# Peptides against a protein of PDB entry 5GWM: the designs that were tried, part 2

Target 1, 52 residues: chain A of PDB entry 5GWM
Amino acid sequence: DSAISKEDEERYQKLVTENEQLQRLITQKEEKIRVLRQRLVERGDAKGTELN

## One batch from the design tools (peptide; aimed at target 1 I26)

Design b1_p9_2_s3 (made by RFdiffusion4, then SolubleMPNN; from b1_p9_2, 5 letters changed)
Fold by OpenDDE base, seed 1:
Structure b1_p9_2_s3 (fold): chain B 52 residues (1-52), chain A 9 residues (1-9)
Amino acid sequence: as target 1 above (52 residues)
Amino acid sequence: LTYKPKTVV
């Protein structure tokens, strides 16, 4: 039977959970970058805008 | 130029 093993299902669920954790961390860092960039723009610190 | 990080995750 082409059914996924219990061990493969457990591996899949671990990867899904890890992926969700990494996505949350990315979103948090992106928001932090947004806030810092806005502060640099407000200060007129033109050098901060080159960090793409 | 708004950097959009290409996240593959």
Scores: peptide ipSAE 0.091, ipTM 0.684, DockQ to the pose 0.110
OpenDDE base, seeds 2, 3, 4, 5: peptide ipSAE 0.111, 0.087, 0.061, 0.062; ipTM 0.714, 0.705, 0.662, 0.662; seed 2 fails the geometry check

Design b1_p9_2_s4 (made by RFdiffusion4, then SolubleMPNN; from b1_p9_2, 4 letters changed)
Fold by OpenDDE base, seed 1:
Structure b1_p9_2_s4 (fold): chain B 52 residues (1-52), chain A 9 residues (1-9)
Amino acid sequence: as target 1 above (52 residues)
Amino acid sequence: LKYEPKTVV
């Protein structure tokens, strides 16, 4: 039965760790976008709604 | 999306 090599396990763990870091970064950017968009809406700034 | 490779068991 084909067991995953130690090298493939190390590659997997690296990719999982990187993926988790990127997911955290995406979430932080999405929250920042949400907050900024809400502020633009509250100001009635129609130009801000065209940015996304 | 979490990286989850499909391995054949």
Scores: peptide ipSAE 0.138, ipTM 0.721, DockQ to the pose 0.146
OpenDDE base, seeds 2, 3, 4, 5: peptide ipSAE 0.133, 0.117, 0.065, 0.068; ipTM 0.712, 0.704, 0.661, 0.660

Design b1_p9_3 (made by RFdiffusion4)
Pose (drawn by RFdiffusion4):
Structure b1_p9_3 (pose): chain A 52 residues (1-52), chain P 9 residues (1-9)
Amino acid sequence: as target 1 above (52 residues)
Amino acid sequence: LKKPELTPI
């Protein structure tokens, strides 16, 4: 592409790399916290305190 | 270009 140079590409490529990193870091915690969520259901802490 | 790989959350 004459308009879309290495610039636009590198910016995009690195950006999708950023996405791939932290979406996986979320999932790791989420799956474990998901179990905590069920445990918190028995404690009634499922909702916590959301006054906002 | 790089095709994005998305992780379902």

Design b1_p9_3_s1 (made by RFdiffusion4, then SolubleMPNN; from b1_p9_3, 6 letters changed)
Fold by OpenDDE base, seed 5:
Structure b1_p9_3_s1 (fold): chain B 52 residues (1-52), chain A 9 residues (1-9)
Amino acid sequence: as target 1 above (52 residues)
Amino acid sequence: MKTPVIVPV
């Protein structure tokens, strides 16, 4: 049974931590995209209401 | 056999 080396465990934990940070960053970017899309829709709708 | 490191998603 090849016991995972201490170095391989430390590398694994770094990759897990980096993956969690990247997942949080993805969620933050997706929320920012959502808010920007909503503001673009609201500005499109506002231009439609000023033409009546 | 290199066991693939399964990172939990």
Scores: peptide ipSAE 0.053, ipTM 0.626, DockQ to the pose 0.085
OpenDDE base, seeds 1, 2, 3, 4: peptide ipSAE 0.053, 0.034, 0.029, 0.037; ipTM 0.574, 0.325, 0.311, 0.323

Design b1_p9_3_s2 (made by RFdiffusion4, then SolubleMPNN; from b1_p9_3, 4 letters changed)
Fold by OpenDDE base, seed 1:
Structure b1_p9_3_s2 (fold): chain B 52 residues (1-52), chain A 9 residues (1-9)
Amino acid sequence: as target 1 above (52 residues)
Amino acid sequence: MKKPKLVPV
């Protein structure tokens, strides 16, 4: 059985940790996009009521 | 035979 080297296991663990950090950043940006889209809708509705 | 570990990309 070819055991993975210690260096390859350390490289793998760095990639796992980096991926988890990137996933957290994606989730934070997606939530920011959601909030900005909601504010655009609310401002559009406010302008629609001011033009009637 | 050890199962291959998937690397997250």
Scores: peptide ipSAE 0.076, ipTM 0.663, DockQ to the pose 0.089
OpenDDE base, seeds 2, 3, 4, 5: peptide ipSAE 0.028, 0.040, 0.033, 0.059; ipTM 0.360, 0.570, 0.491, 0.624

Design b1_p9_3_s3 (made by RFdiffusion4, then SolubleMPNN; from b1_p9_3, 6 letters changed)
Fold by OpenDDE base, seed 4:
Structure b1_p9_3_s3 (fold): chain B 52 residues (1-52), chain A 9 residues (1-9)
Amino acid sequence: as target 1 above (52 residues)
Amino acid sequence: MKVPKVVPV
């Protein structure tokens, strides 16, 4: 077993922390996309009720 | 062996 250097462990922990931050950002963007899609549907339905 | 912690993406 090649002992992982202290520097490689610190680099790995930085990448883990960055990945967790990026995953939170992805989830926030996905929720924003969901809300925008829902508002587009609601506006489409409002136009469908003015044509009858 | 250190098992790398898999972060679920």
Scores: peptide ipSAE 0.071, ipTM 0.655, DockQ to the pose 0.188
OpenDDE base, seeds 1, 2, 3, 5: peptide ipSAE 0.033, 0.040, 0.032, 0.039; ipTM 0.425, 0.352, 0.406, 0.456

Design b1_p9_3_s4 (made by RFdiffusion4, then SolubleMPNN; from b1_p9_3, 6 letters changed)
Fold by OpenDDE base, seed 4:
Structure b1_p9_3_s4 (fold): chain B 52 residues (1-52), chain A 9 residues (1-9)
Amino acid sequence: as target 1 above (52 residues)
Amino acid sequence: MKEPKVVPV
């Protein structure tokens, strides 16, 4: 059985940790976009209807 | 009595 090297395991864990950080950042930006879009719609701003 | 050799996986 080709056991993964210690170096490859450490590389994998770094990428997993970075990926989780990037996913959290994406979710935060998506929520910010959602809130801004909702505020444009509530104002009746014609630019808010084109962002769908 | 022959003891079974455990081969590590």
Scores: peptide ipSAE 0.032, ipTM 0.306, DockQ to the pose 0.016
OpenDDE base, seeds 1, 2, 3, 5: peptide ipSAE 0.024, 0.027, 0.030, 0.025; ipTM 0.317, 0.293, 0.330, 0.288

Design b1_p9_4 (made by RFdiffusion4)
Pose (drawn by RFdiffusion4):
Structure b1_p9_4 (pose): chain A 52 residues (1-52), chain P 9 residues (1-9)
Amino acid sequence: as target 1 above (52 residues)
Amino acid sequence: PTLAATAPT
């Protein structure tokens, strides 16, 4: 592309890379916290305190 | 967590 140079590309590519990194990091914690969620269900802590 | 991006064509 004459308009879309290496600039726009690199910015995009690195950006998708950022996405891949931390979405994975979320899943790791989520899956484990998901179990905690169930356990918190028995405690009644499922909701916590959301006054906002 | 998903950053908005437009894929260059």

Design b1_p9_4_s1 (made by RFdiffusion4, then SolubleMPNN; from b1_p9_4, 7 letters changed)
Fold by OpenDDE base, seed 5:
Structure b1_p9_4_s1 (fold): chain B 52 residues (1-52), chain A 9 residues (1-9)
Amino acid sequence: as target 1 above (52 residues)
Amino acid sequence: VKIPVTKPV
């Protein structure tokens, strides 16, 4: 087994932690978009935004 | 070392 260096393990763990944080931020933004889309539909203000 | 399965963003 090519033992990963302690430095490479620490770099890997930082990237994993950052990726988990980015995934949480994506999910939070997606939820916010969903809620805003629903409110725009309920208000009838969506007459003209191509929400792809 | 348990390599956590990273799902790429």
Scores: peptide ipSAE 0.069, ipTM 0.693, DockQ to the pose 0.126
OpenDDE base, seeds 1, 2, 3, 4: peptide ipSAE 0.068, 0.069, 0.023, 0.067; ipTM 0.677, 0.684, 0.480, 0.683

Design b1_p9_4_s2 (made by RFdiffusion4, then SolubleMPNN; from b1_p9_4, 8 letters changed)
Fold by OpenDDE base, seed 4:
Structure b1_p9_4_s2 (fold): chain B 52 residues (1-52), chain A 9 residues (1-9)
Amino acid sequence: as target 1 above (52 residues)
Amino acid sequence: VLKPVVKPV
């Protein structure tokens, strides 16, 4: 096993922290997309009930 | 130890 340098360990920990922050941001965007899609469906259903 | 893959946002 090649001993990981202190600088390589610090770079790895920065990438772990950044990746966790990016995953949280992805989840927030996915939830926003879900809510927007649901609101589009609800507005489509409201137009379908005015045509009967 | 595998390096984490940073996903694009």
Scores: peptide ipSAE 0.085, ipTM 0.698, DockQ to the pose 0.101
OpenDDE base, seeds 1, 2, 3, 5: peptide ipSAE 0.084, 0.085, 0.081, 0.083; ipTM 0.694, 0.696, 0.690, 0.694

Design b1_p9_4_s3 (made by RFdiffusion4, then SolubleMPNN; from b1_p9_4, 8 letters changed)
Fold by OpenDDE base, seed 5:
Structure b1_p9_4_s3 (fold): chain B 52 residues (1-52), chain A 9 residues (1-9)
Amino acid sequence: as target 1 above (52 residues)
Amino acid sequence: VVKPVVKPV
């Protein structure tokens, strides 16, 4: 049973922390894309009513 | 233990 070295545990914890930070950034970008798409739909609907 | 896959964002 090769116990994980302290150095390998510290490397793993850095990767966990970085992955959590990156996942938060992905979620923030996905939400921004969602909001931008919704605003494009709302503006398309508003322009469709002004051109008749 | 599944190692986290770090993907750049």
Scores: peptide ipSAE 0.075, ipTM 0.670, DockQ to the pose 0.103
OpenDDE base, seeds 1, 2, 3, 4: peptide ipSAE 0.074, 0.028, 0.031, 0.054; ipTM 0.667, 0.345, 0.395, 0.619; seed 2 fails the geometry check

Design b1_p9_4_s4 (made by RFdiffusion4, then SolubleMPNN; from b1_p9_4, 8 letters changed)
Fold by OpenDDE base, seed 4:
Structure b1_p9_4_s4 (fold): chain B 52 residues (1-52), chain A 9 residues (1-9)
Amino acid sequence: as target 1 above (52 residues)
Amino acid sequence: VKIPVVKPV
């Protein structure tokens, strides 16, 4: 194993941090989609939108 | 070293 440079370790830690932030954003969007879909079901207003 | 990969939304 070639010793990882300090600069490569700092780049890796930035990518890990960004990936954790993106994962939190994905989870927030998925929960928002879930809540919106549930509200559409509860309203019964789904006459004619096949949401694929 | 495995880089974590989150799929884009």
Scores: peptide ipSAE 0.087, ipTM 0.682, DockQ to the pose 0.080
OpenDDE base, seeds 1, 2, 3, 5: peptide ipSAE 0.085, 0.086, 0.082, 0.082; ipTM 0.692, 0.692, 0.686, 0.687

Design b1_p9_5 (made by RFdiffusion4)
Pose (drawn by RFdiffusion4):
Structure b1_p9_5 (pose): chain A 52 residues (1-52), chain P 9 residues (1-9)
Amino acid sequence: as target 1 above (52 residues)
Amino acid sequence: EAEELKKRL
């Protein structure tokens, strides 16, 4: 592409890379916190305190 | 999207 240079590409490529990293990092915690969520259901802490 | 993911993290 004459307009879309290495510049636009690198910016995009690195950006998708950022997405792949931390979306994984979330899932790791989520899956484990998901179990805590069930446990908190028995405690009634499922909602916590959301006054906003 | 990356900013939303960072907020979720």

Design b1_p9_5_s1 (made by RFdiffusion4, then SolubleMPNN; from b1_p9_5 with A2V K7E)
Fold by OpenDDE base, seed 4:
Structure b1_p9_5_s1 (fold): chain B 52 residues (1-52), chain A 9 residues (1-9)
Amino acid sequence: as target 1 above (52 residues)
Amino acid sequence: EVEELKERL
């Protein structure tokens, strides 16, 4: 049994925590983009809706 | 264990 070192376990747990933080940040940015797109639609700025 | 953490990602 290749016992993973305590140091390697701690490094892996840091990467897991960082990944969870980045996933939360992505979700927050996606929601911000959704709200901004909705506000552009509501304002009738037909020039902003060509962001395909 | 590292293996349980890998399955969650």
Scores: peptide ipSAE 0.061, ipTM 0.692, DockQ to the pose 0.067
OpenDDE base, seeds 1, 2, 3, 5: peptide ipSAE 0.050, 0.050, 0.048, 0.056; ipTM 0.662, 0.660, 0.659, 0.690

Design b1_p9_5_s2 (made by RFdiffusion4, then SolubleMPNN; from b1_p9_5, 3 letters changed)
Fold by OpenDDE base, seed 5:
Structure b1_p9_5_s2 (fold): chain B 52 residues (1-52), chain A 9 residues (1-9)
Amino acid sequence: as target 1 above (52 residues)
Amino acid sequence: VVEELRKRL
């Protein structure tokens, strides 16, 4: 029976936790980008902020 | 945006 080892379960849980932290950081940066884009639009300086 | 952020992390 190829049960996952305790070490592999601990590695998986670390990767899940790290992924959740990275996703939170992405969301925070996306919100910061949204606010900055809105300010550039309001100033008429919107030349060059095509954020794909 | 999301994909370019993922390449930098």
Scores: peptide ipSAE 0.058, ipTM 0.663, DockQ to the pose 0.216
OpenDDE base, seeds 1, 2, 3, 4: peptide ipSAE 0.058, 0.054, 0.043, 0.026; ipTM 0.646, 0.641, 0.613, 0.420; seeds 1, 2 fail the geometry check

Design b1_p9_5_s3 (made by RFdiffusion4, then SolubleMPNN; from b1_p9_5, 3 letters changed)
Fold by OpenDDE base, seed 4:
Formats: C-alpha cells, sequence, structure tokens
Structure b1_p9_5_s3 (fold): chain B 52 residues (1-52), chain A 9 residues (1-9)
C-alpha cells in the first residue's frame, strides 16, 4: 500500500490551488468576452437604426 | 488514489 508521500501531497495541493486560480481567471475572461460581444451587438443595432 | 487526496483538502 503506497502511502502518498508528504511531498506528493504538497505537490497535489499546489496544483489544486493553481487550478482554482486558473478557473477564476477563465471565468473573468469569459465575462469580459461576454461584455465585449454585447457591446458589439448594441453598436451594430445602433448603426442599423441610423441607416433607416 | 488521487481521490483520497481530494478528500483531505
Amino acid sequence: as target 1 above (52 residues)
Amino acid sequence: KVEELRKRL
């Protein structure tokens, strides 16, 4: 029964913490993309209404 | 098992 070494447990905890940081960064970038996409749609619609 | 490490966090 290979008890996971304390070093392997610490390495795993670092990877979990890094993964959580990366997940937060992904969510922030996805929200930024959503907001930018929405502003592009609103500007497209505004130009469409000025041309009629 | 990797699953035992996840239960300790």
Scores: peptide ipSAE 0.070, ipTM 0.697, DockQ to the pose 0.044
OpenDDE base, seeds 1, 2, 3, 5: peptide ipSAE 0.063, 0.060, 0.059, 0.065; ipTM 0.684, 0.680, 0.679, 0.690

Design b1_p9_5_s4 (made by RFdiffusion4, then SolubleMPNN; from b1_p9_5 with A2V K6R)
Fold by OpenDDE base, seed 5:
Structure b1_p9_5_s4 (fold): chain B 52 residues (1-52), chain A 9 residues (1-9)
Amino acid sequence: as target 1 above (52 residues)
Amino acid sequence: EVEELRKRL
């Protein structure tokens, strides 16, 4: 019976939880980047949008 | 300028 050890289950659950937190953080940063890019375009700061 | 904004996020 290849039952996962309690230690491996705890390690797996920690990595899953950390991954979900990092994914939420990525989405929040991407939305902030999107809003800031839009504001730079609206300000006519063509140098900021052409260099990236 | 945009790279400094990315570093603050």
Scores: peptide ipSAE 0.063, ipTM 0.668, DockQ to the pose 0.112
OpenDDE base, seeds 1, 2, 3, 4: peptide ipSAE 0.041, 0.040, 0.045, 0.050; ipTM 0.636, 0.624, 0.618, 0.633

Design b1_p9_6 (made by RFdiffusion4)
Pose (drawn by RFdiffusion4):
Structure b1_p9_6 (pose): chain A 52 residues (1-52), chain P 9 residues (1-9)
Amino acid sequence: as target 1 above (52 residues)
Amino acid sequence: AEELKKLLE
């Protein structure tokens, strides 16, 4: 592409890389915290305190 | 990416 140079590409590529990294990091915690969610359901902490 | 960083925080 004459308009879309290496510049636009690198910015995009690195961006998708950033997406890939931290979406995985979330999943790791989420699956484990998901179990805590169920446990918190028995405690009634499922909602916590959301006054906002 | 910024939205995902906020979700991670």

Design b1_p9_6_s2 (made by RFdiffusion4, then SolubleMPNN; from b1_p9_6, 3 letters changed)
Fold by OpenDDE base, seed 1:
Structure b1_p9_6_s2 (fold): chain B 52 residues (1-52), chain A 9 residues (1-9)
Amino acid sequence: as target 1 above (52 residues)
Amino acid sequence: VEELKKKLQ
């Protein structure tokens, strides 16, 4: 079995860390979108029904 | 390759 180089392992760990950060950002944006959609519904704003 | 696959969730 060819052991991965230390440099390849360090590159992989950077990509894992970046992916975790991006996933957290996606979740934060999705929650913000949910809250904004809910506020449009509560206001009876007709534009809220177009934002599917 | 197999070690990288084991670390990918």
Scores: peptide ipSAE 0.059, ipTM 0.669, DockQ to the pose 0.052
OpenDDE base, seeds 2, 3, 4, 5: peptide ipSAE 0.051, 0.046, 0.051, 0.057; ipTM 0.660, 0.653, 0.662, 0.667

Design b1_p9_6_s3 (made by RFdiffusion4, then SolubleMPNN; from b1_p9_6, 3 letters changed)
Fold by OpenDDE base, seed 3:
Structure b1_p9_6_s3 (fold): chain B 52 residues (1-52), chain A 9 residues (1-9)
Amino acid sequence: as target 1 above (52 residues)
Amino acid sequence: AEELRKRLA
């Protein structure tokens, strides 16, 4: 007995799940970037480490 | 990090 339809609930849950998956992917990529950046610094090759 | 989030939004 809510103002939200079943279709709206399903649409919302899909977006939440997708957002959580994307957040996990971001964290994984950020860790890879961190490791590679550290290796480049250790080699003295900081030229390619400008990441947005 | 922020640019990656912007590209995926």
Scores: peptide ipSAE 0.048, ipTM 0.624, DockQ to the pose 0.197
OpenDDE base, seeds 1, 2, 4, 5: peptide ipSAE 0.045, 0.048, 0.045, 0.041; ipTM 0.607, 0.619, 0.633, 0.596; seeds 1, 2, 5 fail the geometry check

Design b1_p9_7 (made by RFdiffusion4)
Pose (drawn by RFdiffusion4):
Structure b1_p9_7 (pose): chain A 52 residues (1-52), chain P 9 residues (1-9)
Amino acid sequence: as target 1 above (52 residues)
Amino acid sequence: FEKTAPKPT
């Protein structure tokens, strides 16, 4: 592309890379916290305190 | 956390 240079590309590529990294990092914690969620269900802590 | 931008061609 004459308009879309290496600039726009690199910005995009690195950006998708950022996405891939931390979405994984979320899933790791989520899956484990998901179990805690169930456990918190028995405690009644499922909701916590959301006054906002 | 998903960032978006027009995909370059």

Design b1_p9_7_s1 (made by RFdiffusion4, then SolubleMPNN; from b1_p9_7, 4 letters changed)
Fold by OpenDDE base, seed 4:
Structure b1_p9_7_s1 (fold): chain B 52 residues (1-52), chain A 9 residues (1-9)
Amino acid sequence: as target 1 above (52 residues)
Amino acid sequence: VKKTLPKPV
């Protein structure tokens, strides 16, 4: 069994915690994009911006 | 004993 080093375990835990923080930030930005896209559709301003 | 690391969600 290749036992993971203490340093590798600490590095892994930091990366997992950072990844969870980044995922929360992505979800918050996606929700902002959703709300803005919905408002643009409701205004009929959608005739010129293909929001990819 | 394989300690299964928690998978990132």
Scores: peptide ipSAE 0.074, ipTM 0.684, DockQ to the pose 0.146
OpenDDE base, seeds 1, 2, 3, 5: peptide ipSAE 0.072, 0.069, 0.068, 0.064; ipTM 0.675, 0.682, 0.674, 0.668

Design b1_p9_7_s2 (made by RFdiffusion4, then SolubleMPNN; from b1_p9_7, 4 letters changed)
Fold by OpenDDE base, seed 4:
Structure b1_p9_7_s2 (fold): chain B 52 residues (1-52), chain A 9 residues (1-9)
Amino acid sequence: as target 1 above (52 residues)
Amino acid sequence: VVKTLPKPV
């Protein structure tokens, strides 16, 4: 068993925590995009933006 | 005993 160093474990835990924060941010942005797309459809303002 | 670190999501 190559024991991971305490320093490498601390680096890994920082990356895991950052990844969880980024995943929450992605979900928040995706929900914001969904709500904005829905509002554009409801208003009929879709004259000319092909939302890829 | 390899403690499998939890895979990032």
Scores: peptide ipSAE 0.084, ipTM 0.699, DockQ to the pose 0.150
OpenDDE base, seeds 1, 2, 3, 5: peptide ipSAE 0.065, 0.082, 0.069, 0.056; ipTM 0.677, 0.700, 0.681, 0.665

Design b1_p9_8 (made by RFdiffusion4)
Pose (drawn by RFdiffusion4):
Structure b1_p9_8 (pose): chain A 52 residues (1-52), chain P 9 residues (1-9)
Amino acid sequence: as target 1 above (52 residues)
Amino acid sequence: EAEELKKKL
């Protein structure tokens, strides 16, 4: 592409890379916290305190 | 999208 140079590409590529990293880091915690969520259901802490 | 994911993290 004459307009879309290495510049636009590198910016995009690195950005997708950023996405792949931290979306996995979320999942790691989420799956474990998900169990905590069920446990918190028994405690009634499922909602916590959301006054906003 | 990356910013939303960083907020979720």

Design b1_p9_8_s1 (made by RFdiffusion4, then SolubleMPNN; from b1_p9_8, 5 letters changed)
Fold by OpenDDE base, seed 2:
Structure b1_p9_8_s1 (fold): chain B 52 residues (1-52), chain A 9 residues (1-9)
Amino acid sequence: as target 1 above (52 residues)
Amino acid sequence: TVEELRQRL
């Protein structure tokens, strides 16, 4: 049994936690983009839609 | 293995 060192376990757990935090941040940015796009549509600002 | 670590979380 290649007993994973306690240090490697702690490193992996940190990476898992960081990945979950980054995924939450991505979701928050995607929601912010959605809200900003909706506000551009509501303002009739046709120039904001061509930057895709 | 990394897979054994995932099973402990």
Scores: peptide ipSAE 0.063, ipTM 0.678, DockQ to the pose 0.047
OpenDDE base, seeds 1, 3, 4, 5: peptide ipSAE 0.050, 0.059, 0.059, 0.054; ipTM 0.657, 0.668, 0.632, 0.661

Design b1_p9_8_s2 (made by RFdiffusion4, then SolubleMPNN; from b1_p9_8, 3 letters changed)
Fold by OpenDDE base, seed 3:
Structure b1_p9_8_s2 (fold): chain B 52 residues (1-52), chain A 9 residues (1-9)
Amino acid sequence: as target 1 above (52 residues)
Amino acid sequence: KVEELKKRL
């Protein structure tokens, strides 16, 4: 049995934690992009109604 | 080694 060294386990757990943090940041940025796109559509529709 | 680590999570 090639017992995983304590150092290999600690390195893997750091990479897992970093990937989870990066995934949370991606989800937060995607939601921010969604909200900004929706506000641009609402402002575009308002300008389209003011030009008639 | 990586597959044994994934089974402990």
Scores: peptide ipSAE 0.059, ipTM 0.671, DockQ to the pose 0.042
OpenDDE base, seeds 1, 2, 4, 5: peptide ipSAE 0.056, 0.057, 0.050, 0.058; ipTM 0.665, 0.664, 0.633, 0.680

Design b1_p9_8_s3 (made by RFdiffusion4, then SolubleMPNN; from b1_p9_8, 4 letters changed; failed a check: a repeat of another design)
Amino acid sequence: KVEELRKRL

Design b1_p9_8_s4 (made by RFdiffusion4, then SolubleMPNN; from b1_p9_8, 4 letters changed)
Fold by OpenDDE base, seed 5:
Structure b1_p9_8_s4 (fold): chain B 52 residues (1-52), chain A 9 residues (1-9)
Amino acid sequence: as target 1 above (52 residues)
Amino acid sequence: EVEKLKELL
């Protein structure tokens, strides 16, 4: 007879929503890291191609 | 996977 209280259900839904928000933030940070790494490679390659 | 935890309560 495990009627989850309305309060426990509301707490669970808040945690689900928070996890979804954190997952979106992780994806945004990973994409930012990817772009920054690519710009560092392009700057490194530009210095390497001027030396030959 | 998180929705499966609701069935255990």
Scores: peptide ipSAE 0.056, ipTM 0.662, DockQ to the pose 0.044
OpenDDE base, seeds 1, 2, 3, 4: peptide ipSAE 0.055, 0.054, 0.053, 0.049; ipTM 0.662, 0.659, 0.658, 0.623

## One batch from the design tools (peptide; aimed at target 1 I4)

Design b1_p10_1 (made by RFdiffusion4)
Pose (drawn by RFdiffusion4):
Structure b1_p10_1 (pose): chain A 52 residues (1-52), chain P 10 residues (1-10)
Amino acid sequence: as target 1 above (52 residues)
Amino acid sequence: SWKEKMEKLR
């Protein structure tokens, strides 16, 4: 592309890379916290305190 | 591709 240079490309590529990283970091915690969620259900802490 | 989409927009 004459308009879309290496600039736009690198910016995009690195961005998608950022997405791939932290989305995985989330799932790691989520799956484990998911179990905690169920445990918190028995405690009644499922909702916590959301006054906002 | 992402570039083809951007080319069509531009």

Design b1_p10_1_s1 (made by RFdiffusion4, then SolubleMPNN; from b1_p10_1, 6 letters changed)
Fold by OpenDDE base, seed 1:
Parts: C-alpha cells; structure tokens; sequence
Structure b1_p10_1_s1 (fold): chain B 52 residues (1-52), chain A 10 residues (1-10)
C-alpha cells in the first residue's frame, strides 16, 4: 500500500484548485463567445433583410 | 487577466 505522501496530497490539492480556476476561465470565455455569436447572427439577419 | 495575475505571482 503506497500511502500517498503528504507532499503528493498537497500537490493534488493544488492541481484541483488550479483546475477549478481554469474551468471558471473557460466559462468566462464561453460567455464571451456566446455574446459575440449572437451579435454576428443579428448582423447576418440585418444584411438578409436589407436585400428584400 | 487571470493568466497575467498568475504570472505576476511568480
């Protein structure tokens, strides 16, 4: 039974915390992408309506 | 940015 060293547990906890921070950053970027995608669709629809 | 803040802490 290779007991996880205290140092390995501390490394694991740091990686978990870093991963949670990266997930929050991903969510922030996904929201920016959503807003920009919506604006691109709205601008595409505006160009389609001017041609009729 | 969060990435920049993590660089400044080193």
Amino acid sequence: as target 1 above (52 residues)
Amino acid sequence: SWVEEQREKR
Scores: peptide ipSAE 0.066, ipTM 0.539, DockQ to the pose 0.026
OpenDDE base, seeds 2, 3, 4, 5: peptide ipSAE 0.057, 0.058, 0.055, 0.060; ipTM 0.533, 0.524, 0.536, 0.530

Design b1_p10_1_s2 (made by RFdiffusion4, then SolubleMPNN; from b1_p10_1, 4 letters changed)
Fold by OpenDDE base, seed 5:
Structure b1_p10_1_s2 (fold): chain B 52 residues (1-52), chain A 10 residues (1-10)
Amino acid sequence: as target 1 above (52 residues)
Amino acid sequence: SWVEKLRKER
């Protein structure tokens, strides 16, 4: 069994950490979209609502 | 940008 090299393990852990950062960024953008969509709905801006 | 931050961590 070719054990994963130390360098490949370090690369993997880096990618896992980067992926977790990206997931947090996605959540932040989704929340921003939600808030903006809600404000457009409350203002009766149907066109803005349809774009979300 | 957030993208540039990620590139600098590479």
Scores: peptide ipSAE 0.032, ipTM 0.514, DockQ to the pose 0.031
OpenDDE base, seeds 1, 2, 3, 4: peptide ipSAE 0.032, 0.031, 0.032, 0.031; ipTM 0.494, 0.493, 0.509, 0.480

Design b1_p10_1_s3 (made by RFdiffusion4, then SolubleMPNN; from b1_p10_1, 6 letters changed)
Fold by OpenDDE base, seed 1:
Structure b1_p10_1_s3 (fold): chain B 52 residues (1-52), chain A 10 residues (1-10)
Amino acid sequence: as target 1 above (52 residues)
Amino acid sequence: SWVEEKRKEL
């Protein structure tokens, strides 16, 4: 393996940290989407029961 | 993770 420079290692570590932060943000947004979809279903079901 | 294995290769 070619010796990676210290500067390249530091750049890579920053990208790893940013990637981990972005992955946490993606997970948070996906959970928010899940909750909103669930609330939409619950409101649909409530309207369905009122129509009967 | 794949990312952590890549970090160990540096």
Scores: peptide ipSAE 0.091, ipTM 0.689, DockQ to the pose 0.164
OpenDDE base, seeds 2, 3, 4, 5: peptide ipSAE 0.084, 0.077, 0.082, 0.084; ipTM 0.675, 0.644, 0.676, 0.678; seed 2 fails the geometry check

